# Peptides against a protein of PDB entry 6DSZ: the designs that were tried, part 34

Target 1, 361 residues: chain A of PDB entry 6DSZ
Amino acid sequence: NYVVTAQKPTAVNGCVTGHFTSAEDLNLLIAKNTRLEIYVVTAEGLRPVKEVGMYGKIAVMELFRPKGESKDLLFILTAKYNACILEYKQSGESIDIITRAHGNVQDRIGRPSETGIIGIIDPECRMIGLRLYDGLFKVIPLDRDNKELKAFNIRLEELHVIDVKFLYGCQAPTICFVYQDPQGRHVKTYEVSLREKEFNKGPWKQENVEAEASMVIAVPEPFGGAIIIGQESITYHNGDKYLAIAPPIIKQSTIVCHNRVDPNGSRYLLGDMEGRLFMLLLEKEEQMDGTVTLKDLRVELLGETSIAECLTYLDNGVVFVGSRLGDSQLVKLNVDSNEQGSYVVAMETFTNLGPIVDMCV

## One batch from the design tools (peptide; made by RFdiffusion4, then SolubleMPNN)

Design b1_p10_2_s4 (from b1_p10_2, 5 letters changed)
Fold by OpenDDE base, seed 3:
Structure b1_p10_2_s4 (fold): chain B 361 residues (1-361), chain A 10 residues (1-10)
Amino acid sequence: as target 1 above (361 residues)
Amino acid sequence: MSALEPLEKR
């Protein structure tokens, strides 16, 4: 009996940072195909806590904190449309991962979207949104007492959604999305009515954005609104203010991932297809009425890393670079540049052995 | 001001 110890997957396809093990612990969660790895971030580095096998390839992994929870819960959606909400539970040395809720969210009718599965959580934890199929937006209401994840679909007139997020600071759950039609790419917003199970008109829209606009970043208060990232431009819109920049440095390679650094949305990490790491900065202007508005956008090149599939800021200028194509890294962001002008120093490298071909023998 | 100052602490 050759126990072929199947090598554990090494290619990273998702990463998130939050407080999953406790309210006080800072965690890094890494998705590697069907495996979830849970770490505690310490001054000495990453301490492994638990590995969890999932019943399918992880397609969405998001941390969220419902009202009256002391720590974050984990939402996972698999590529086979199995959804679950997970809780970390420790009792002395005994560690368990509890499924609070689960469900299958697959539809019998629908065209799977060519841009893949998108899963988003409302910042107020009112619902989960899923773009699984063209012309449909699936909603999972978040209710504490519901062990079964019940979902419903809302018809979306925009068939070719590129990216979607929930906005911050909205009285009703509000989505912002980039979509493509025969006239180009556009940005639109909708309010989501849980009661009526329909879309209402959102607060704003922006027609004819950049042709290669590919990502939406929802910006927290006090700024609110969204950032739209393209090939040549980065734009901000919140309904009242529009601002666009076209820094030449981003034209060299496509930005493919992002992560918020500051809780107030003042800084974001951006990664491109060449492994370049950027900082996007939102410059503040305080108005006489005490409102904070966006004055300007700036992009700075920090350095080079492995090609990121996902980025997550940990603490103290440490970033995890999750790579699918190369080695994943822990990198330190320094205030001062090295002799090569880089602010990035590799701290640790995690060898990627390549895709585990599921040899179904 | 450097893009990294101040560094965010969690």
Scores: peptide ipSAE 0.040, ipTM 0.760, DockQ to the pose 0.527
Fold by OpenDDE base, seed 1:
Structure b1_p10_2_s4 (fold): chain B 361 residues (1-361), chain A 10 residues (1-10)
Amino acid sequence: as target 1 above (361 residues)
Amino acid sequence: MSALEPLEKR
């Protein structure tokens, strides 16, 4: 009996950075199909801590810190609609991943959205939002004492949502989304009432954005608002200020992932389908009253990596490039370019052996 | 300003 040790999945389909093991530890969490890998980020590189098997392919993986928690919790949603909230616990050498809450969020009625599963968390940890089906927004209220993830649906008039995020700095939980109708693509906002289980009118909208607008980035304070990424353009809107750029360099390949570098939202990494790595910069202007406004947007090419499925900035200019199609990488961002004009240096490469075909023989 | 200055420490 050759126990063919089932080859571990190597293709990355998600990654997040935060403080999951402790308040002081910086962690990298990597989703590889049904497997979750947990690392501590050190000056020497990635230290493996734990691997966790999940009951299905990981579709959403997000870290969040509810008020009064000392470290981040992990939300996971599988492709089969199993949701859980996980906590890391260590007692001496014993490491446990505790399920704080779980539930199945599948609906019996609804068309699964063609753009796949979207899961988002309110920055103030009031709720989780899920776009699973066309014309529905699912809400999971976050309650610390609730072991059962209860969800409800709010009807969306907009049937074809492309991407959605919660905004920062909003009195009520507020979503910003790109949607498509027969007239094109548009951006809209809604406030989410937990009490009434309905949408209220959001602070702003932008009709007739770029036809290929595909991603929403929620921008932290002091800027607030959102960035909308298309094929040809990058736009910013916060209700009061609108700014758009159309850098020719982004037209060569579709931007497919992003990650925030600075806590204040002044810089973002962007990855495209050719493995090009960009920096998006938000240039600030300080007003006489001490308010910060967006002056300009700029995109710079940093270099080339493996084709990113996901990006996450770690620390000290180190970035994890999670790849589904190629080898995942740890890369260093340098202030000065090399002889080829690249600011990117590969530090470590993680071989991708391709999709594991579970041949049941 | 370089796109990479300063790289903030977390």
Scores: peptide ipSAE 0.052, ipTM 0.759, DockQ to the pose 0.503
Fold by OpenDDE base, seed 2:
Structure b1_p10_2_s4 (fold): chain B 361 residues (1-361), chain A 10 residues (1-10)
Amino acid sequence: as target 1 above (361 residues)
Amino acid sequence: MSALEPLEKR
């Protein structure tokens, strides 16, 4: 009996950074299929803290900080629709990952969306939103005392949602989404009423965006609004301001992931299908009344990395490049370019052994 | 401004 020690998954399918272990620690959390890896980011690199086996492939992994929590909580949704909220607890050398809440959010009726599972959290931690099925938006209200994740569905008239996010700075939880209909792709907003369990009209919409518009980035205050990323264009809209750029450099390969660098949303990392790493910059204009508006959008090529499935900015210009197709990397962003014009230096590489073929022998 | 200046510190 050859006990084939099942190799641990190495392909990264998600990553997030925040303060999960403590208020002071900066963490990197990495999803590798059914495995969650927790690291502390240090000056010496990534310190492993804990590995957690999940009851299924991790489909959504998001950190959030409810009011009155000293550190972030972790929301996980599996591909089998098992949802949980996890808390890190340490007591001396004992490390426990505690399930604060759990539930199965699978519906008996519904067509699973062809674009996969989308999970989002309201920036004010009022709810979790899930696009699991076409024509449905699932809401999980966030209540501190609730150990059971209760969900309800709201009917979504837009059957083909491409991407969805919660907006910042909204009095009510507000989603912004790209959807496709026979006329093309469009952006729409809805307010989510927890009380009435329905959608209300959102603050704005943009009909007839780029045909290949694929991603929504919610922009924090002071800018607010959203960035829409396509194949050929990047657009910003907040209801009052619209701005679009079409930098030729992004046409060469599809942008597939993004991560916010600055807390105020002034900069974002973008990764494409060729492993090119970009910086998207939001240039501010201060008005005479003290309001901050978007002046311009700019894209700069930083360099090349492994093909990112996910990106996360850590600290001091260090970025984790989570790769599914190649080796994951820690990279350093430098102010000055090298002789090749690259601002990217690989610091560490994490070997990807590829898909574990479960040879059931 | 350079795309990298200032770098965010966390």
Scores: peptide ipSAE 0.035, ipTM 0.732, DockQ to the pose 0.493
Fold by OpenDDE base, seed 5:
Structure b1_p10_2_s4 (fold): chain B 361 residues (1-361), chain A 10 residues (1-10)
Amino acid sequence: as target 1 above (361 residues)
Amino acid sequence: MSALEPLEKR
C-alpha cells in the first residue's frame, strides 16, 4: 500500500496579517487552496503555529476586529460559498480554532461573476459584503450573538462590478466600486441600509474612469476616500478632492495586488504581473487649521519579486509575497538601493511545487 | 522623503 502522501498545496492564493492568535502576537495567515497556515511573526522569522484544513478552496480570507474583541476574528469564504467566522483559542498547549459562526451563502439563482468572488468587511465591522453573482450584492450583518450567518441580497443596477471596497469614516456602511457598462468603466458609491435592505445614494461618483480601472483601495482617515488603479493611471477621490497620476512605469505591466503599509494610508505596496514591487505614496499637506489633505500621489519602483497573488507588510520593512505562479518570498525593503538599484532583498523563499493535478483515476 | 522611511513597526 503506497500511501502516496498527497503533496500539500504550495501555491498561495491569499494572505493576511493581524493579531489572530493573541492581542500581542503579529500573525501571518496564508491560504493555500483548502489549507490555512498560521504563523507568528518573530524577530527570527516565521514561526508555524497551526495548519487548518478548510471545507473547500479558500476564496476570501479577511481579519476583522469587532468592537470589544481583544484580538482579530477570521472571516473565510470558500469557492463553494461556505462562510465561517473563526476564532483562535489556546488553552496551555492545546490549540483550537473555533467556528463562532457559519453559513452557506450560495444563491440558487444568479450568474457567478466572471471576475470571481469578492468579499469585503466594513471597517466598523457592521457587515460583510459579498459580490458573488452579477447584479447582486450580498450582505451578512455582523451580530455577536448569531451563530448562523444570515445573508440577504441587494440588487445592483450595475451588473459588471470589477472591484468593490467599503469606505472608511462613513456614518453608514458605504461601498465604493468600479463597474463596467457599454459606455466604459465608472466608479460609484452606495450607502448600505441594513434596515431597509437597500442601497442609498453614496457620497460621490466618478464616471468615465480609465478603461482598465481594475482595483479599488479604500483609504483610511485622515484622507478618506478611495484610490482607483488602472493600467495607465492611479486616481484618488474622496468626494471633495480628485487627483490623478499617470506614471509611465506602471504601463509596462498590470498591477494585480496591493497592501497598505501605514495605518493612516500614506503608503501602499503594489505588485504587477511581472513581479515588480512598487510603493504608492500619498503626500500630505497640512493646512493652517490642522486639517490634513492629500497633496500628491507618487509611485516608486522598489525592485522585483515573485509574481504576487497577494502582498502583506509584516514589520520592520519585511513583506510577505504570496505567489501562485512562482515561489512565495519573505523580502526585506531597504532604505538604500543595491548596485542594481533595487531596494528589495529576498530573505526566504518558499518553493512552489505547482498545482496538485487531482488525477481522478 | 525615502519611500521606506520611516518603516512601520507593529
Scores: peptide ipSAE 0.030, ipTM 0.735, DockQ to the pose 0.500

Design b1_p10_3_s1 (from b1_p10_3, 3 letters changed)
Fold by OpenDDE base, seed 1:
Structure b1_p10_3_s1 (fold): chain B 361 residues (1-361), chain A 10 residues (1-10)
Amino acid sequence: as target 1 above (361 residues)
Amino acid sequence: SLLEEALSKL
């Protein structure tokens, strides 16, 4: 009996940082196809805690903390539309991943969107939003007592959504999205009414953004609003303030992923298709009334890494670079550049053996 | 630089 030890997947298709194992632990969670890996971030590096097999390829993986939870919960959506909310539970040496809620969110009708599955969580944990099909926004209300994830659809007039996020600091759950129509790409906002199960008019819109605008970043308070990333430009809008930059360096390769460094949204990491790592900086201006406004945006080249599918800042200038096409890495950001002008040093490299061909015998 | 200041706060 050749026990062909099924080779574990090595290509990373998602990563997230948060406090999943405890309130005090900093965790790195890595999605590798159907496998979830859970690590504790330590001064000595990544300590493995648990691996979990999922019922399908992980398409969405997001941490969130409902009001009154001591640690983060994990939302997972698979490519087959199986949704679950997971909790880490340790009892002595016994480690269990508890399913708090689950459901299948597949619709019998609808065109699957060409840009794939998008899953987002309201910062105030009122709902999960899903863009699965063109012209539909699926809402999963977050209820603590509900073990069954029930969803409803709201019709979107905008049939071709490129990316969508929930905004911060909104009285009602508010989405911001890039969409395409025959006139080009645009940014719009909607408030989501859980009560009426409909969209209301959002606080702002921006028509005729860059033709290749591909990503929305929701910016926390005090800035609020959103960053829109294109091929040639990066723009900020919050309803009152608009700012755009077009740094020539980002035109060389498409930015494909991002991650927030600071809780206040003053710094972001950006990764492109050439494996270049950038820092996006939001310069603040403090007003006489104590309000903080955006003064400027800057993009700075940090160095080169593996081509990131996902990025996540850990702590102390350490970044996890999750790669699908190459080796994943832990990298250190240094204050001083090396002789080549790079601020990036590889600390650890995780070999990617490529796609595992599951030979179902 | 602004970058060095940003990196010093990591």
Scores: peptide ipSAE 0.510, ipTM 0.948, DockQ to the pose 0.916
Fold by OpenDDE base, seed 2:
Structure b1_p10_3_s1 (fold): chain B 361 residues (1-361), chain A 10 residues (1-10)
Amino acid sequence: as target 1 above (361 residues)
Amino acid sequence: SLLEEALSKL
């Protein structure tokens, strides 16, 4: 009996940062197929805290802080549609990951979307939104007392949603999404009524965006609105202001992931399919009335990394590059470029042994 | 540069 020690997954398929272990700790959470790895970010690097086995491949992993929680909770959705909300509890040396709520959100009827599972959380923690099936938007209301995750579906007229996010600063939960129809790709917004279980008209729309528009970034206040990333262009829209840039450098490779650097949404990291790391910069203009508006968008090349599946800015210019295709990395962003013009220095590399082929023996 | 200024604020 050769006990093939099942090799632990090494390919990263998601990462998030927040305060999961405590209010004070900065954590990095890494999804590796069915495993969740929890780290504390320290001056010495990543300190491992716990590994958690999940009942399926992690498809969505998001941190959120409901009003009156001292630390973040973790939402996980698996590829088999098992949803849970997890909490970290520590009592002395005893570390427990507890399930606050769970549920299966699979529908008996629906076409699974070809672009896969999308899961998003309202910034005010009113609901979780899920795009699992074409023509459906699933809502999980966030209720503190509910140990069972209840979901309902709202019909989407737009069958081919490319990406979706909740917007910031909206009185009602509002989604912004890129969708495709026979005329091209478009951006639309909807308000989500929890009470009526329907969509209301959102604050704005933008028809005929770039044909390859693939990503939506919700921008926090004071800017608000969204960034739409395409193959050739990056656009901003908030209902009142529109701005587009078409930097030639982004045409060379498709942007595949992003991460916000700061809470105000003035800076983002972008990763492309060649492992290039960019900074997206939002320049502010302060109006005479004290309103802040977007003045300009800029994209700057930082350097090269492993091909990112996910990016997470940690602190002090340290970035985690989660890679599925290559080795994951901790990288440092420097103020000064090296002799090659790169602002990126690899600090640590995490070997990727490739896809675990589940050899059913 | 704008980039260096942005990086100096990290």
Scores: peptide ipSAE 0.507, ipTM 0.947, DockQ to the pose 0.940
Fold by OpenDDE base, seed 3:
Structure b1_p10_3_s1 (fold): chain B 361 residues (1-361), chain A 10 residues (1-10)
Amino acid sequence: as target 1 above (361 residues)
Amino acid sequence: SLLEEALSKL
């Protein structure tokens, strides 16, 4: 009996940082196809805690903390539309990953979207939103006592959604999305009514954004609003303030991923298709009434890494670069540049042996 | 620089 030890997946397709094991522990969670790896971030590096086999390829992986939970819960959606909410439990040396809720959210009708699966969580944990099919937005209400994830669809008039996020600081759950029509790309907002199971008019819209606008970043309070990332421009809008920049440095390669560094949304990491790592900076202006507004946007080149599929800031200037095409990395951001003008130093490299072909036996 | 100042606050 040759136990062909099936090689573990090494290509990273998602990563998140949060407090999953406890309120105090900082965790890195890595999705590698059907595998979830859980680490504790320590001063000595990444400590492995648990590896979990999932029932399918992980398509969405998001941490969230419902009101009155001491630690984060994990939402996972697979490429086969199996959804679950996971909780970490430890009793002495015994570690269990518990399924708090699960469900299948597949529809029998609808065209699967060409841009793939998008899953988002309302910052106030009122609902999960899913863009799975063209012209539909699926809602999963978050209820603590419900072991079965129930979903409903709302019709979306905009058939070609590029990206979507929930906004911060909204009385009702509010989505912001980039969509394409025959006239170009546009940004729109909708409020989501759980009671009526419909969209209401959102607070703002921006018609005729950049033709290659591809990503929405929801910005926390005090700024609020959203950042829209294109190929040539980065724009901010919150209903009252609009600002656009077109830094020449981003025209060289397409930005493909982002991660928030600060809880208040003052800094973001951006990764492009050439493996360049940038910092996006939001400059604050404090008004006489104590309101904080956006004064300026800046993009600064940090250095070069593996081509990121996902980025996550850990702590103390350490960043995990999750790569699908190359080796994943832990990198350090330094205050001083090296002789080449780079602020990035590789600390650890995780060899990517390529995609595991799931041989269905 | 603005970048170095931002990096010093990590």
Scores: peptide ipSAE 0.495, ipTM 0.946, DockQ to the pose 0.911
Fold by OpenDDE base, seed 4:
Structure b1_p10_3_s1 (fold): chain B 361 residues (1-361), chain A 10 residues (1-10)
Amino acid sequence: as target 1 above (361 residues)
Amino acid sequence: SLLEEALSKL
C-alpha cells in the first residue's frame, strides 16, 4: 500500500488576519486549495496551530466578529457553493474547529459569473453577500441561533459585476460595486433590505469610471466610502467627496490585490502582477467641525515580492505575501530603504511546488 | 518623506 502522502497544496489562493483562536492571539489563516492553515503570529514568526481539510476548493475566506462574540468567526465558501461559519474552540490541548452554521448556496438557475465567486461580509455583521451568478446577489442573513445558512437572491439589473464590497458606516447594509455595460464601467451603490428582500437606491453612484476599474475597497470611518482601483487610476468616492489620482507607476503592471493596514483605512498594501508592493496612503484633513475628510491619495513603491494572490498585514511591519504563481513570503517593511531603494526585506519564503495535479491514477 | 512617516508608524 503506497500511501502516496498526497503532497499538501502549496499555492496560496487566500489569506486573512484576525483573532480566530482567541481574542488576544493574532492569527494568519491561509487557504491552499482545499486546505486551511491556521497560524498564531508571534515575535519569533508563524506558529502552526491547526490545519483543516475543507470539502472543496476555498473560494471565499473571511473573518468577522458578530456583536457579542469575543473572537472572530470564519466564513468559508467553497467553489462548489458549500458555505460554513467556523469557530475555533480549544479545551485544554484539544483543538476543535466547530461548524456554527452551514449550507449549500448553489442555485439551480443562473450563469456562473466569469469573474468567479465574490463573497463579502457587512462590517456590522448583518449579512453575507455573494456574487455567484450574473444578475443575482445572494444574501445570507447572519442570525446567531441559525445553524442552517439560509440564503435568498436579489436580482441585479447590472449583469456584469466586476467587484463588490459592503460599505462602512451605513445605517442599512450597503453594497458598492463596479459593473460593466455597453457604455463602459461604472460604480453604483445599493442598500440591501433584509425585510423586503430587495435593493433600495444607495447613497451615491459614479458613472463612466476607468474602463479597467477592477477592484473596490470599502474604506472604514471616519473617511467612509470606497476606493476604486483601475489600470491607470485610483479613485475615491464617499458621496460627498471625489478624488482621483493617476500615478504613472501603477501603469506598468495591473494591481491585483490589496489589504488594509490600519483599522481606520489610512493605509493599504497593493500588489501588482509583477510582484511590486505598494502602499496606498490616505491623507486626512480635519475640518473645524471635527469631521475628517480625505485630503489626498498617494501611492508609494515599497519594493518587490513574489506575485501576490493575496496580501495581509500582520503586525510590526510584517506582511504575509500569499502567492499562487510563486513562493509565498513573510516580508518586513523597514523605515529605511536599502541601497536599491527598497523598503521590503524577505524574512521567510515558503516554496510553492505548483498545482498538485491530482493524477487520478 | 510621507512614506518614511507611514513606515515609522507600523
Scores: peptide ipSAE 0.507, ipTM 0.947, DockQ to the pose 0.914

